# Peptides against a protein of PDB entry 3MAZ, part 12

Target 1, 99 residues: chain A of PDB entry 3MAZ
Amino acid sequence: VLNPMPACFYTVSRKEATEMLQKNPSLGNMILRPGSDSRNYSITIRQEIDIPRIKHYKVMSVGQNYTIELEKPVTLPNLFSVIDYFVKETRGNLRPFIC
Target 2, 99 residues: chain A of PDB entry 3MAZ as posed
Amino acid sequence: VLNPMPACFYTVSRKEATEMLQKNPSLGNMILRPGSDSRNYSITIRQEIDIPRIKHYKVMSVGQNYTIELEKPVTLPNLFSVIDYFVKETRGNLRPFIA

## One batch from the design tools (peptide; aimed at target 1 Q47 K58 E69 L70)

Design b2_p15_2_s2 (made by RFdiffusion4, then SolubleMPNN; from b2_p15_2, 9 letters changed)
Fold by OpenDDE base, seed 5:
Structure b2_p15_2_s2 (fold): chain B 99 residues (1-99), chain A 15 residues (1-15)
Amino acid sequence: as target 1 above (99 residues)
Amino acid sequence: SPMDSLEGGAVEVEE
């Protein structure tokens, strides 16, 4: 059974994701997209705490889980949890891009 | 800072 993808998932490139976030910041500031490998993903965010900053995080498929590549890696059971992590850990600063 | 938890995030390399 194929599970649905998070609402902020788009089959877009790094460039397209960046443009989406810059063009419509009111719709959110976080996008989940395909990574370089079929089983991996990337999270693109646009922060404006001090100055506009675009960051790209790797979300690696590890077994049946996903690991967010950070200084201290975080492993979660599914992509929904990955999105939830970014939202909760930033206390709502990051919000999924919904268009 | 709310972004502290994401410190050291691995920025992917352009292909």
Scores: peptide ipSAE 0.246, ipTM 0.785, DockQ to the pose 0.713
OpenDDE base, seeds 1, 2, 3, 4: peptide ipSAE 0.231, 0.246, 0.239, 0.237; ipTM 0.791, 0.794, 0.788, 0.784; seed 2 fails the geometry check

Design b2_p15_2_s3 (made by RFdiffusion4, then SolubleMPNN; from b2_p15_2, 8 letters changed)
Fold by OpenDDE base, seed 5:
Structure b2_p15_2_s3 (fold): chain B 99 residues (1-99), chain A 15 residues (1-15)
Amino acid sequence: as target 1 above (99 residues)
Amino acid sequence: SPMDSLEGGAIEELE
C-alpha cells in the first residue's frame, strides 16, 4: 500500500538536518525531510564547491506529482525522481545522505 | 557550475 521513502529521507527538522550534514559529510550532502505543511517536503543540502553552504529547497506536493521550488520550477512524478534530479543535475556533486 | 540548474527558491546559510 505505502511506497517506501528515499533512503535519504529523515523525519528531522531543518536544524537537525543541518547538523547531520555538517557532522558526517562523508555520508552524503543531501537529505529529504518533512516540510512545514502536510504532504510537502524540504531538501537540505551542504554544498562545498566554493565554501560550505547549507541550502534548503521546498518540494511541494501537486496532485500526484512534486514540484521543486526553483526559479524555474521542476515537476516530477515521485520523491525518488526528486532525489535523482538533484543528483543528476549536479552531475553527482550532490549525494543522498545515507546514515 | 553543477549547481546552476538549482538556482532560486533556496534559503542559504553560510558556514
Scores: peptide ipSAE 0.257, ipTM 0.793, DockQ to the pose 0.492
OpenDDE base, seeds 1, 2, 3, 4: peptide ipSAE 0.246, 0.251, 0.249, 0.252; ipTM 0.788, 0.790, 0.790, 0.791

Design b2_p15_2_s4 (made by RFdiffusion4, then SolubleMPNN; from b2_p15_2, 9 letters changed)
Fold by OpenDDE base, seed 4:
Structure b2_p15_2_s4 (fold): chain B 99 residues (1-99), chain A 15 residues (1-15)
Amino acid sequence: as target 1 above (99 residues)
Amino acid sequence: SPMASLEGGAIEEEE
């Protein structure tokens, strides 16, 4: 049995994710996508507090958990929790891209 | 800043 992926997960490249966020900012500003290595992922965000800013975070698969590569790494039990973390930590500033 | 906790985020390596 394979668990479903978060709604903001898309099998796109870094470039494609950036284009998606720039083209339709009203649909959200956060995308989860495959990383450079299998079982790892990346989170692409488009922040617009001052000027549009694109960033790509590493989400590493560690055992049965996932670690967000931050100055102080955060480990969570699943990808849904990873998305939730980004939403909650930014108090809603980041929202999953839903097309 | 609402993005403070993500300030030190690590950028993924180029694919």
Scores: peptide ipSAE 0.261, ipTM 0.827, DockQ to the pose 0.709
OpenDDE base, seeds 1, 2, 3, 5: peptide ipSAE 0.232, 0.234, 0.242, 0.243; ipTM 0.804, 0.810, 0.814, 0.816

Design b2_p15_3 (made by RFdiffusion4)
Pose (drawn by RFdiffusion4):
Structure b2_p15_3 (pose): chain A 99 residues (1-99), chain P 15 residues (1-15)
Amino acid sequence: as target 2 above (99 residues)
Amino acid sequence: PPAPTPPPAPPPEAL
């Protein structure tokens, strides 16, 4: 079976992820990346609801699951599920960045 | 060892 990282996962820095989203909005507005200074992950998004805004979110590895660090944290079993949550919670506003 | 849990962030905006 294939079990890769999500399609919007790139081994890029916070800065590189920000630049990728600005340069190619047509390709999506959400990137998953390695968490700086941890084995965890970060999500970087560029939303244009009111004005363009770059936001970053922490996704922590906890046991065999991942916890999205929100006001009310959400725990899911894998990273595909985490991407699904971000899309669902934003009602489809967020789309994975497919380079 | 596991990294400490960071403070929570507000959720992203929805349509």

Design b2_p15_3_s1 (made by RFdiffusion4, then SolubleMPNN; from b2_p15_3, 5 letters changed)
Fold by OpenDDE base, seed 1:
Structure b2_p15_3_s1 (fold): chain B 99 residues (1-99), chain A 15 residues (1-15)
Amino acid sequence: as target 1 above (99 residues)
Amino acid sequence: SAAPRPPPQPAPEAL
């Protein structure tokens, strides 16, 4: 199957992404969405451990790679790797939102 | 299996 974008990518706003995650937490807790710029993206996550916690990340296009704007930045070759990073880093706590 | 880890910290908010 040819999938040019990660399954959790949606052309939604920050607000819409938050609403999606809140409405159907069982479908996942991570969304990739368009950034404010052309080749940039943002990630919205919603964790519900004790209280709902929503966080947003900037994913900046740098050359042919992508840099996740973290306290300790991480650069990866593609958006699929970006999603994979979040999944692996959290040992599966973060899961792509699949609608 | 290993316990879940917290998500990475986003960069500080730009001024």
Scores: peptide ipSAE 0.534, ipTM 0.857, DockQ to the pose 0.120
OpenDDE base, seeds 2, 3, 4, 5: peptide ipSAE 0.533, 0.527, 0.529, 0.486; ipTM 0.858, 0.856, 0.855, 0.841

Design b2_p15_3_s2 (made by RFdiffusion4, then SolubleMPNN; from b2_p15_3 with P1G T5R A9Q)
Fold by OpenDDE base, seed 3:
Structure b2_p15_3_s2 (fold): chain B 99 residues (1-99), chain A 15 residues (1-15)
Amino acid sequence: as target 1 above (99 residues)
Amino acid sequence: GPAPRPPPQPPPEAL
């Protein structure tokens, strides 16, 4: 079967995403959700390094690619690669939320 | 040591 979106994608608001991550941290700590603008997305993460910290990253649609808004922007070909980037960059600290 | 964090980023997205 063809899945056009990553498994951790949910059509939820910023608030709902935060609540999902807080309620079931064992299921993962990263959610991809719709952004405020069409064709853009946001990634909400909840890392527990010293204390629980919630952060939201912007994933902007640029042409046929996606750019993660970071100090040094990272452009990738699709949303699956975006999720992979966050997982690999953190050596597995971030894991897609799967329920 | 502490687990790696995502690269530096701008402030959290607007509501």
Scores: peptide ipSAE 0.065, ipTM 0.679, DockQ to the pose 0.109
OpenDDE base, seeds 1, 2, 4, 5: peptide ipSAE 0.073, 0.055, 0.041, 0.052; ipTM 0.686, 0.670, 0.648, 0.668; seed 1 fails the geometry check

Design b2_p15_3_s3 (made by RFdiffusion4, then SolubleMPNN; from b2_p15_3, 5 letters changed)
Fold by OpenDDE base, seed 4:
Structure b2_p15_3_s3 (fold): chain B 99 residues (1-99), chain A 15 residues (1-15)
Amino acid sequence: as target 1 above (99 residues)
Amino acid sequence: GAAPRPPPQPAPEAL
């Protein structure tokens, strides 16, 4: 089976992604979406520690790889690895939104 | 397994 994009990828805006995560938190808390430019993407996450917190990340295409725009940037070979990074880095705190 | 960690810190927003 060919999966060209991660399951948590949706062609939605920043606002729509936020609304999706807020409406159905049980489905996950991380969405991958189109960026402002072609070949670039953004990730929106929602966490409820003490209060709801929304964060957005830029995922920039660099050659055949992708760089997550963090204080300490991370470059990975594909979007699946990008999602995996967020899941593993948070030890499961972040989970892809699946609806 | 270890306890969950906070998400990584994003870079400052571009102007």
Scores: peptide ipSAE 0.540, ipTM 0.857, DockQ to the pose 0.121
OpenDDE base, seeds 1, 2, 3, 5: peptide ipSAE 0.538, 0.540, 0.526, 0.497; ipTM 0.854, 0.858, 0.852, 0.843

Design b2_p15_3_s4 (made by RFdiffusion4, then SolubleMPNN; from b2_p15_3, 4 letters changed)
Fold by OpenDDE base, seed 4:
Structure b2_p15_3_s4 (fold): chain B 99 residues (1-99), chain A 15 residues (1-15)
Amino acid sequence: as target 1 above (99 residues)
Amino acid sequence: SAAPRPPPQPPPEAL
């Protein structure tokens, strides 16, 4: 039995995530994916403020929490909170990719 | 105005 993961989590590479977001932008613009070779994760977004921009954020597993690698790191209790942070911080501009 | 972007980040993760 596996623990539940956010709906926008997919076992895909950085390249695949980018392609998914570009192909179906109407389904959302944020994907959570596995990190390189650790217990960490990455978030790929395709945000369109002025022009479409692809960015990748590192989400590091630290103890029982997760830290989003930003200039001013943000630590949250679970991956659901991480997704929520991105949604709220952008006032809804970022939405989880649901396929 | 338009919704804000996430805070500045370091270079994208190598994956």
Scores: peptide ipSAE 0.055, ipTM 0.669, DockQ to the pose 0.093
OpenDDE base, seeds 1, 2, 3, 5: peptide ipSAE 0.049, 0.054, 0.053, 0.049; ipTM 0.675, 0.690, 0.681, 0.668

Design b2_p15_4 (made by RFdiffusion4)
Pose (drawn by RFdiffusion4):
Structure b2_p15_4 (pose): chain A 99 residues (1-99), chain P 15 residues (1-15)
Amino acid sequence: as target 2 above (99 residues)
Amino acid sequence: LDHLRHFYNQDFDTD
């Protein structure tokens, strides 16, 4: 079976992820990347609800699950589920960045 | 719109 990283996962820095989203909005507005200084992950999003805004979110590895660090944390079993949550919670406003 | 703004503002300055 194939079990790769999510399609919007790129081994890029916070800065590189920000630049990728600004340069190609047509390709999506959400990037998953390695968490700086940890074996965890970060999500970087560019949303244009009111004005363009770059936001970053921490996704922590906890046991065999991942916890999205929100006001009310959400725990899911894999990274595909985490991307699904971001899309669902934003009602489809967030789309994975497919380079 | 309030729901989206609330969700997006649960972000971090460093990661």

Design b2_p15_4_s1 (made by RFdiffusion4, then SolubleMPNN; from b2_p15_4, 11 letters changed)
Fold by OpenDDE base, seed 1:
Structure b2_p15_4_s1 (fold): chain B 99 residues (1-99), chain A 15 residues (1-15)
Amino acid sequence: as target 1 above (99 residues)
Amino acid sequence: MEELERFLNQSVEST
């Protein structure tokens, strides 16, 4: 029994996430996946404005919240808010991968 | 987009 997760969450590795995004870019370009620890996560994105770019971000569980490891870290109350942050901060250029 | 590239370049390699 799992708590609700964002639609773009998949129990996949970094490699698998990259392959998913490459195979079906029309379905979205952002995947949330498990991190090294049970309560940590990673986000993999594939953006292709000029050239395809694969990037990975750490999402660390901190108490009841989550911190995105950016130059200036951002702390949010849940994983849905994390996804929302990536969408809004990129003005919609990042979209959750829905498969 | 310069702003987009700035954001994306904040990435931290993770597995």
Scores: peptide ipSAE 0.472, ipTM 0.857, DockQ to the pose 0.770
OpenDDE base, seeds 2, 3, 4, 5: peptide ipSAE 0.459, 0.454, 0.458, 0.470; ipTM 0.853, 0.851, 0.853, 0.854; seeds 2, 3 fail the geometry check

Design b2_p15_4_s2 (made by RFdiffusion4, then SolubleMPNN; from b2_p15_4, 10 letters changed)
Fold by OpenDDE base, seed 1:
Structure b2_p15_4_s2 (fold): chain B 99 residues (1-99), chain A 15 residues (1-15)
Amino acid sequence: as target 1 above (99 residues)
Amino acid sequence: KEELRRFLDQSVETT
């Protein structure tokens, strides 16, 4: 049985996530999706600072925590905290994609 | 704006 997941989690591929964000940018610009390996995830974002840019981030499961693969890795207790981190670090620029 | 760009550029390619 799977525990509750963030609202922006979708069982989609990298390509599908990109298409979702491009199709409905008003619904948000950040998606959490399954990684290539069990218990790992990826974050896909679409930011339009100047021109639309798609970026992907690895969220690795480490024990009962999650580590965001950044220049300086950040470890958080759950996926909800991971989403919160992206929102707060970008001062609200990134928002979870909600269908 | 530049701070945001710097953050976003930390992305890691995933397949």
Scores: peptide ipSAE 0.536, ipTM 0.877, DockQ to the pose 0.743
OpenDDE base, seeds 2, 3, 4, 5: peptide ipSAE 0.527, 0.525, 0.531, 0.532; ipTM 0.877, 0.876, 0.879, 0.877; seed 4 fails the geometry check

Design b2_p15_4_s3 (made by RFdiffusion4, then SolubleMPNN; from b2_p15_4, 12 letters changed)
Fold by OpenDDE base, seed 2:
Structure b2_p15_4_s3 (fold): chain B 99 residues (1-99), chain A 15 residues (1-15)
Amino acid sequence: as target 1 above (99 residues)
Amino acid sequence: KEELLKFLDQSVEST
């Protein structure tokens, strides 16, 4: 049974996520998508400050929590918190892609 | 801007 997912979650590939973000940047710049393994996810962002930057982050399921693979990994209790982390850490620069 | 870019550079490419 699939629990509620963040609004920016889409069952898309890395390529598709990139295309979505490029096509409609006004809808947001961050997508959560399935990872290669069950219960793992990836975050794809398209940030445009000076030049467009496409970045991908691993979100690994660890027990009941999720760990964002950063230089200093961040462990959070759910995927909503993961999205919130990206939003808050970037002071709102990253926004969930809502279509 | 600088801090934001530093954050983004933590990217670990994943499929």
Scores: peptide ipSAE 0.583, ipTM 0.888, DockQ to the pose 0.776
OpenDDE base, seeds 1, 3, 4, 5: peptide ipSAE 0.586, 0.574, 0.534, 0.587; ipTM 0.887, 0.885, 0.876, 0.888; seeds 1, 4, 5 fail the geometry check

Design b2_p15_4_s4 (made by RFdiffusion4, then SolubleMPNN; from b2_p15_4, 11 letters changed)
Fold by OpenDDE base, seed 5:
Structure b2_p15_4_s4 (fold): chain B 99 residues (1-99), chain A 15 residues (1-15)
Amino acid sequence: as target 1 above (99 residues)
Amino acid sequence: MEELERFLNQSVSST
């Protein structure tokens, strides 16, 4: 059984994700996308509290879990938890992009 | 905002 992906997951490139976030900031500022490797992902964000800033994070598949590559990596059981982590850690400043 | 910046700056550039 194939589990669904988070609503902010899009099969887009790094460049495309950036453009999506820039074009429609009201729809959210965080996109989950395929990573460079088959089972890895990337998070692209566009934070514009002061000035627009684009950042990208690696989400690595490790066994049946996912590790967000931060200064102190965080391992979570699924991609939904990954999205939730970004939302919570930024106190809602990051919101999933819902097109 | 300070905490937000701290978090965001933990990023590891990804393609």
Scores: peptide ipSAE 0.478, ipTM 0.850, DockQ to the pose 0.755
OpenDDE base, seeds 1, 2, 3, 4: peptide ipSAE 0.480, 0.470, 0.470, 0.464; ipTM 0.843, 0.842, 0.842, 0.840; seeds 1, 2, 3, 4 fail the geometry check

Design b2_p15_5 (made by RFdiffusion4)
Pose (drawn by RFdiffusion4):
Order: structure tokens, then C-alpha cells, then sequence
Structure b2_p15_5 (pose): chain A 99 residues (1-99), chain P 15 residues (1-15)
């Protein structure tokens, strides 16, 4: 079976992820990347609801699951599920960045 | 719109 990283996962820095989203909005507005200084992950998004804003979110590895660090944390079993949550919670506003 | 603004406001300054 194939079990790769999510399609919007790129081994890029916070800065590189920000630049990728600004340069190619047509390709999506969400990138998953390695968490700086941890084995965890970060999600960088560019949303244009009111004005363009770049936001970053921490996704922590906890046991065999991942916890999205929100006001009310959400725990899911894998990274595909985390991307699904971000899409669902934003009602489809967030789309994975497919380079 | 309030739901989306609230969700996006839960971001982090460092990671």
C-alpha cells in the first residue's frame, strides 16, 4: 500500500511556505511542513476572507496521533485526517497547495 | 464569517 505524506506537505521553512502561497494562489492556500525545532509539524495558510493573512498552526505528534493546537485542541490519527479537518472546519476555504 | 475569523485567529507567532 501507499502511505505518503499529504499532497500539500513540503520540506520548506516558514518563510518558504509563505512565499509559495503568495506566488501561486491558484494552486491552493495551505501547506504542511516540518515543525521548526521539533519532530512535529506546522500548517501555514493564506486566507483572503477580509484581507490576505498568513497564519501558522502547530500539529503535535502525541503517541500515534496528532493534536492540532487550537483553542479547543483536536486529535486525529494521521496527517491526511488533519488536512481533512482544516478543509472541513473552514468550510472548504482552505485547499491544499498542490505544487 | 465570524466562525472563519475565529478559526484563523488561533494561529501561532512561532513554530
Amino acid sequence: as target 2 above (99 residues)
Amino acid sequence: LDHLRHFYSQDHDTD

Design b2_p15_5_s1 (made by RFdiffusion4, then SolubleMPNN; from b2_p15_5, 10 letters changed)
Fold by OpenDDE base, seed 5:
Structure b2_p15_5_s1 (fold): chain B 99 residues (1-99), chain A 15 residues (1-15)
Amino acid sequence: as target 1 above (99 residues)
Amino acid sequence: KEELEAFLSQSVDSS
């Protein structure tokens, strides 16, 4: 039994996440997925303001928190906050993929 | 757009 996860979390690979975002861009452009390590995650986005751009970010589990691997790492208490951060920092340009 | 690009251009997982 898993604890509640953000709605945009899917147990998919990097490739699958990319395909999902490409297939249905109207459903959102950000996916949270398992990382290479058991307690880590990755954020895959597909921003297409001008041209489609796929990017991936590391979300590292640190103790009971999560750190987004950015130039200046951001540590948040849970994955919901991680998703919220991406939405907020991009002023809504990034939206969780909800299918 | 520039601000958005600046944000997105940060550390990217290439693995």
Scores: peptide ipSAE 0.455, ipTM 0.868, DockQ to the pose 0.675
OpenDDE base, seeds 1, 2, 3, 4: peptide ipSAE 0.448, 0.445, 0.438, 0.443; ipTM 0.867, 0.869, 0.863, 0.866

Design b2_p15_5_s2 (made by RFdiffusion4, then SolubleMPNN; from b2_p15_5, 11 letters changed)
Fold by OpenDDE base, seed 5:
Structure b2_p15_5_s2 (fold): chain B 99 residues (1-99), chain A 15 residues (1-15)
Amino acid sequence: as target 1 above (99 residues)
Amino acid sequence: MEELEKFLSQSVEST
């Protein structure tokens, strides 16, 4: 069984993700994409409260969970929870990019 | 948003 991925997951590079977010900011400002390793992922955001800021975060597969590499790492049970975390922690400022 | 900036500052550049 192939488990579904979050709607903001795209098989794109860092560069492509950045361009997507820049081109259509109204569609959201957060993309989940493949990481450098097969079971790892990256989150790319374009936050622009004052000026546009591009940030990239590592989401590491650890067993059956995922750890967001932050100053204080956060471990979550699935990628949907990862997306939810980013949304909630930013009080909705980050929204999944949906096209 | 100060809390937002704190969050963003935690970023670890992806590969």
Scores: peptide ipSAE 0.384, ipTM 0.836, DockQ to the pose 0.769
OpenDDE base, seeds 1, 2, 3, 4: peptide ipSAE 0.385, 0.379, 0.378, 0.386; ipTM 0.837, 0.835, 0.835, 0.836; seeds 1, 2, 3, 4 fail the geometry check

Design b2_p15_5_s3 (made by RFdiffusion4, then SolubleMPNN; from b2_p15_5, 11 letters changed)
Fold by OpenDDE base, seed 1:
Structure b2_p15_5_s3 (fold): chain B 99 residues (1-99), chain A 15 residues (1-15)
Amino acid sequence: as target 1 above (99 residues)
Amino acid sequence: MEELERFLSQSVEST
């Protein structure tokens, strides 16, 4: 039995995630997906304020925690906290994609 | 928003 995952987690590719966000922007603009291996992940976002912007971030498993690869890396205890960080850092402009 | 732009500029694109 696997531990629960954030609602915006989908076993999709980078391309598929982008397409999902483009097709249904009203459902959210952030997806968590598998990374290079079973313990790493990636975040894909689609923000449309002035123009549509697609960005991809690495979320690396480090011990029992996760590090978001940013200019100044941020380490958090679980994937739920990772999603929360993206939401709070952008004051709610980023929202998990709920299908 | 400025905060969002700042955040986006810090991104490290995934492979």
Scores: peptide ipSAE 0.355, ipTM 0.831, DockQ to the pose 0.644
OpenDDE base, seeds 2, 3, 4, 5: peptide ipSAE 0.347, 0.342, 0.348, 0.349; ipTM 0.828, 0.828, 0.829, 0.831; seeds 2, 3, 5 fail the geometry check

Design b2_p15_5_s4 (made by RFdiffusion4, then SolubleMPNN; from b2_p15_5, 11 letters changed)
Fold by OpenDDE base, seed 1:
Structure b2_p15_5_s4 (fold): chain B 99 residues (1-99), chain A 15 residues (1-15)
Amino acid sequence: as target 1 above (99 residues)
Amino acid sequence: KEELEKFLSQSVEST
């Protein structure tokens, strides 16, 4: 049994996440999915401004927190905060995929 | 948007 997860979390592969985002872009453009092991995650996004761009980010579990692997890593207390960070940092251009 | 592109470019491929 797991604690509540963000609404955009899906137990899907990188490929499946990409397909989900491509098929229904109106539902959002950001998915949280399982990473390399049970305690790590990945974020897949599909941003379409000029042309469609698929990107993947690593979210590493570190102790009781999570670190987003960016040029300058960002550490946050939970996965909800991770999603919030992506939304706020992009001024709403990234939105959690809700289906 | 340049700011958005700058942010997205920080990506690290998931494995």
Scores: peptide ipSAE 0.446, ipTM 0.855, DockQ to the pose 0.772
OpenDDE base, seeds 2, 3, 4, 5: peptide ipSAE 0.450, 0.445, 0.437, 0.453; ipTM 0.856, 0.856, 0.855, 0.857; seeds 2, 5 fail the geometry check

Design b2_p15_6 (made by RFdiffusion4)
Pose (drawn by RFdiffusion4):
Structure b2_p15_6 (pose): chain A 99 residues (1-99), chain P 15 residues (1-15)
Amino acid sequence: as target 2 above (99 residues)
Amino acid sequence: TAHLLEKHTPPEALP
């Protein structure tokens, strides 16, 4: 079976992820990347609800699951589920960045 | 530690 990283996962820095989203909005507005200084992950998003805004979220590895660090944390079993959550919670506003 | 335990505001959703 194939079990790769999510399609919007790129081994890029916070800065590189920000630049990728600004340069190619047509390709999506959400990138998953390695968490700086940890074996965890970060999600960088560019939303244009009111004005363009770059936001970053922590996704922590906890046991065999991942916890999205929100006001009310959400725990899911894999990274595809985490991407699904970000899409669902934003009602489809967030789309994975497919380079 | 403060940053590690920080909680983030959820992303904005469509109406």

Design b2_p15_6_s1 (made by RFdiffusion4, then SolubleMPNN; from b2_p15_6, 5 letters changed)
Fold by OpenDDE base, seed 4:
Structure b2_p15_6_s1 (fold): chain B 99 residues (1-99), chain A 15 residues (1-15)
Amino acid sequence: as target 1 above (99 residues)
Amino acid sequence: LADLLAKQEPPEALP
């Protein structure tokens, strides 16, 4: 079975993504969604370390790769790697939202 | 656990 997009990708707005994460935190806390421009994406997360906090990250398409707009930018070869990075970097604190 | 420090996505503009 071909899976061209990560399981946590949803064609939703920033607001909708926030609402999804708030409504069902047990399903995960990370959503990949379309960005404001074609071929770009955004990551919305809801971390609950001290208090629930919503953050949005830009994932910019650069050539055949993707750059996560972090303080120290990270470039990865595909969107699956982008999701993997968020999971690994947070040692599992971030989990893809599976609905 | 440390935050993923990033420049936040700018607010989405309304039409």
Scores: peptide ipSAE 0.118, ipTM 0.704, DockQ to the pose 0.089
OpenDDE base, seeds 1, 2, 3, 5: peptide ipSAE 0.115, 0.108, 0.076, 0.104; ipTM 0.707, 0.699, 0.681, 0.697

Design b2_p15_6_s2 (made by RFdiffusion4, then SolubleMPNN; from b2_p15_6, 6 letters changed)
Fold by OpenDDE base, seed 5:
Structure b2_p15_6_s2 (fold): chain B 99 residues (1-99), chain A 15 residues (1-15)
Amino acid sequence: as target 1 above (99 residues)
Amino acid sequence: SAELNRKFEPPEALP
């Protein structure tokens, strides 16, 4: 059984994700996408705080959890929690891209 | 995390 994925998950490349976010910023500014490895993912964001800035994050599968690759790694139980983490930690500035 | 919260800008991912 394939469990559901977050609504902002798209099977797109880094380039495609960037283009999606640039094209329709009103739909959100955060995309979850497949990583280079089968069980890993990446987060692409486009924030417009001062000027538009694109950033990417690695989300690594670790056992049954996921670790966001940061200077101080954050481990969460599922991908929904990963998305929620980015939303909460940016005080809502990051929002999942929903098209 | 303070990293993600600072000016609402999260840090770049590690290589």
Scores: peptide ipSAE 0.256, ipTM 0.774, DockQ to the pose 0.119
OpenDDE base, seeds 1, 2, 3, 4: peptide ipSAE 0.057, 0.051, 0.047, 0.151; ipTM 0.713, 0.712, 0.712, 0.732; seed 1 fails the geometry check

Design b2_p15_6_s3 (made by RFdiffusion4, then SolubleMPNN; from b2_p15_6, 8 letters changed)
Fold by OpenDDE base, seed 5:
Structure b2_p15_6_s3 (fold): chain B 99 residues (1-99), chain A 15 residues (1-15)
Amino acid sequence: as target 1 above (99 residues)
Amino acid sequence: SAEERALQEPPEALP
């Protein structure tokens, strides 16, 4: 049994996540999804600053925390904090996809 | 995927 997950978490593939974001951009532009063959996760975003750009990030489970795989890794205590990081880092440009 | 395995910069903020 899973603990409560962020509202933008969906059990979808990388491809499905991309399609969701492209189809309904008004619902948000960030999705959290399960990783493959592991306890890890991935985040798919669709930012439209200059042109629409799809990007994917790895969120690795490390002990009781999660590390966002960036050039300079960011470690946070839970998945809610991970979502919060993406929202705050982009000054609100990224918003969780609420279907 | 390849993109997920790459060392990325933080997501961009609006200017």
Scores: peptide ipSAE 0.327, ipTM 0.774, DockQ to the pose 0.582
OpenDDE base, seeds 1, 2, 3, 4: peptide ipSAE 0.295, 0.322, 0.332, 0.341; ipTM 0.739, 0.751, 0.759, 0.762; seeds 3, 4 fail the geometry check

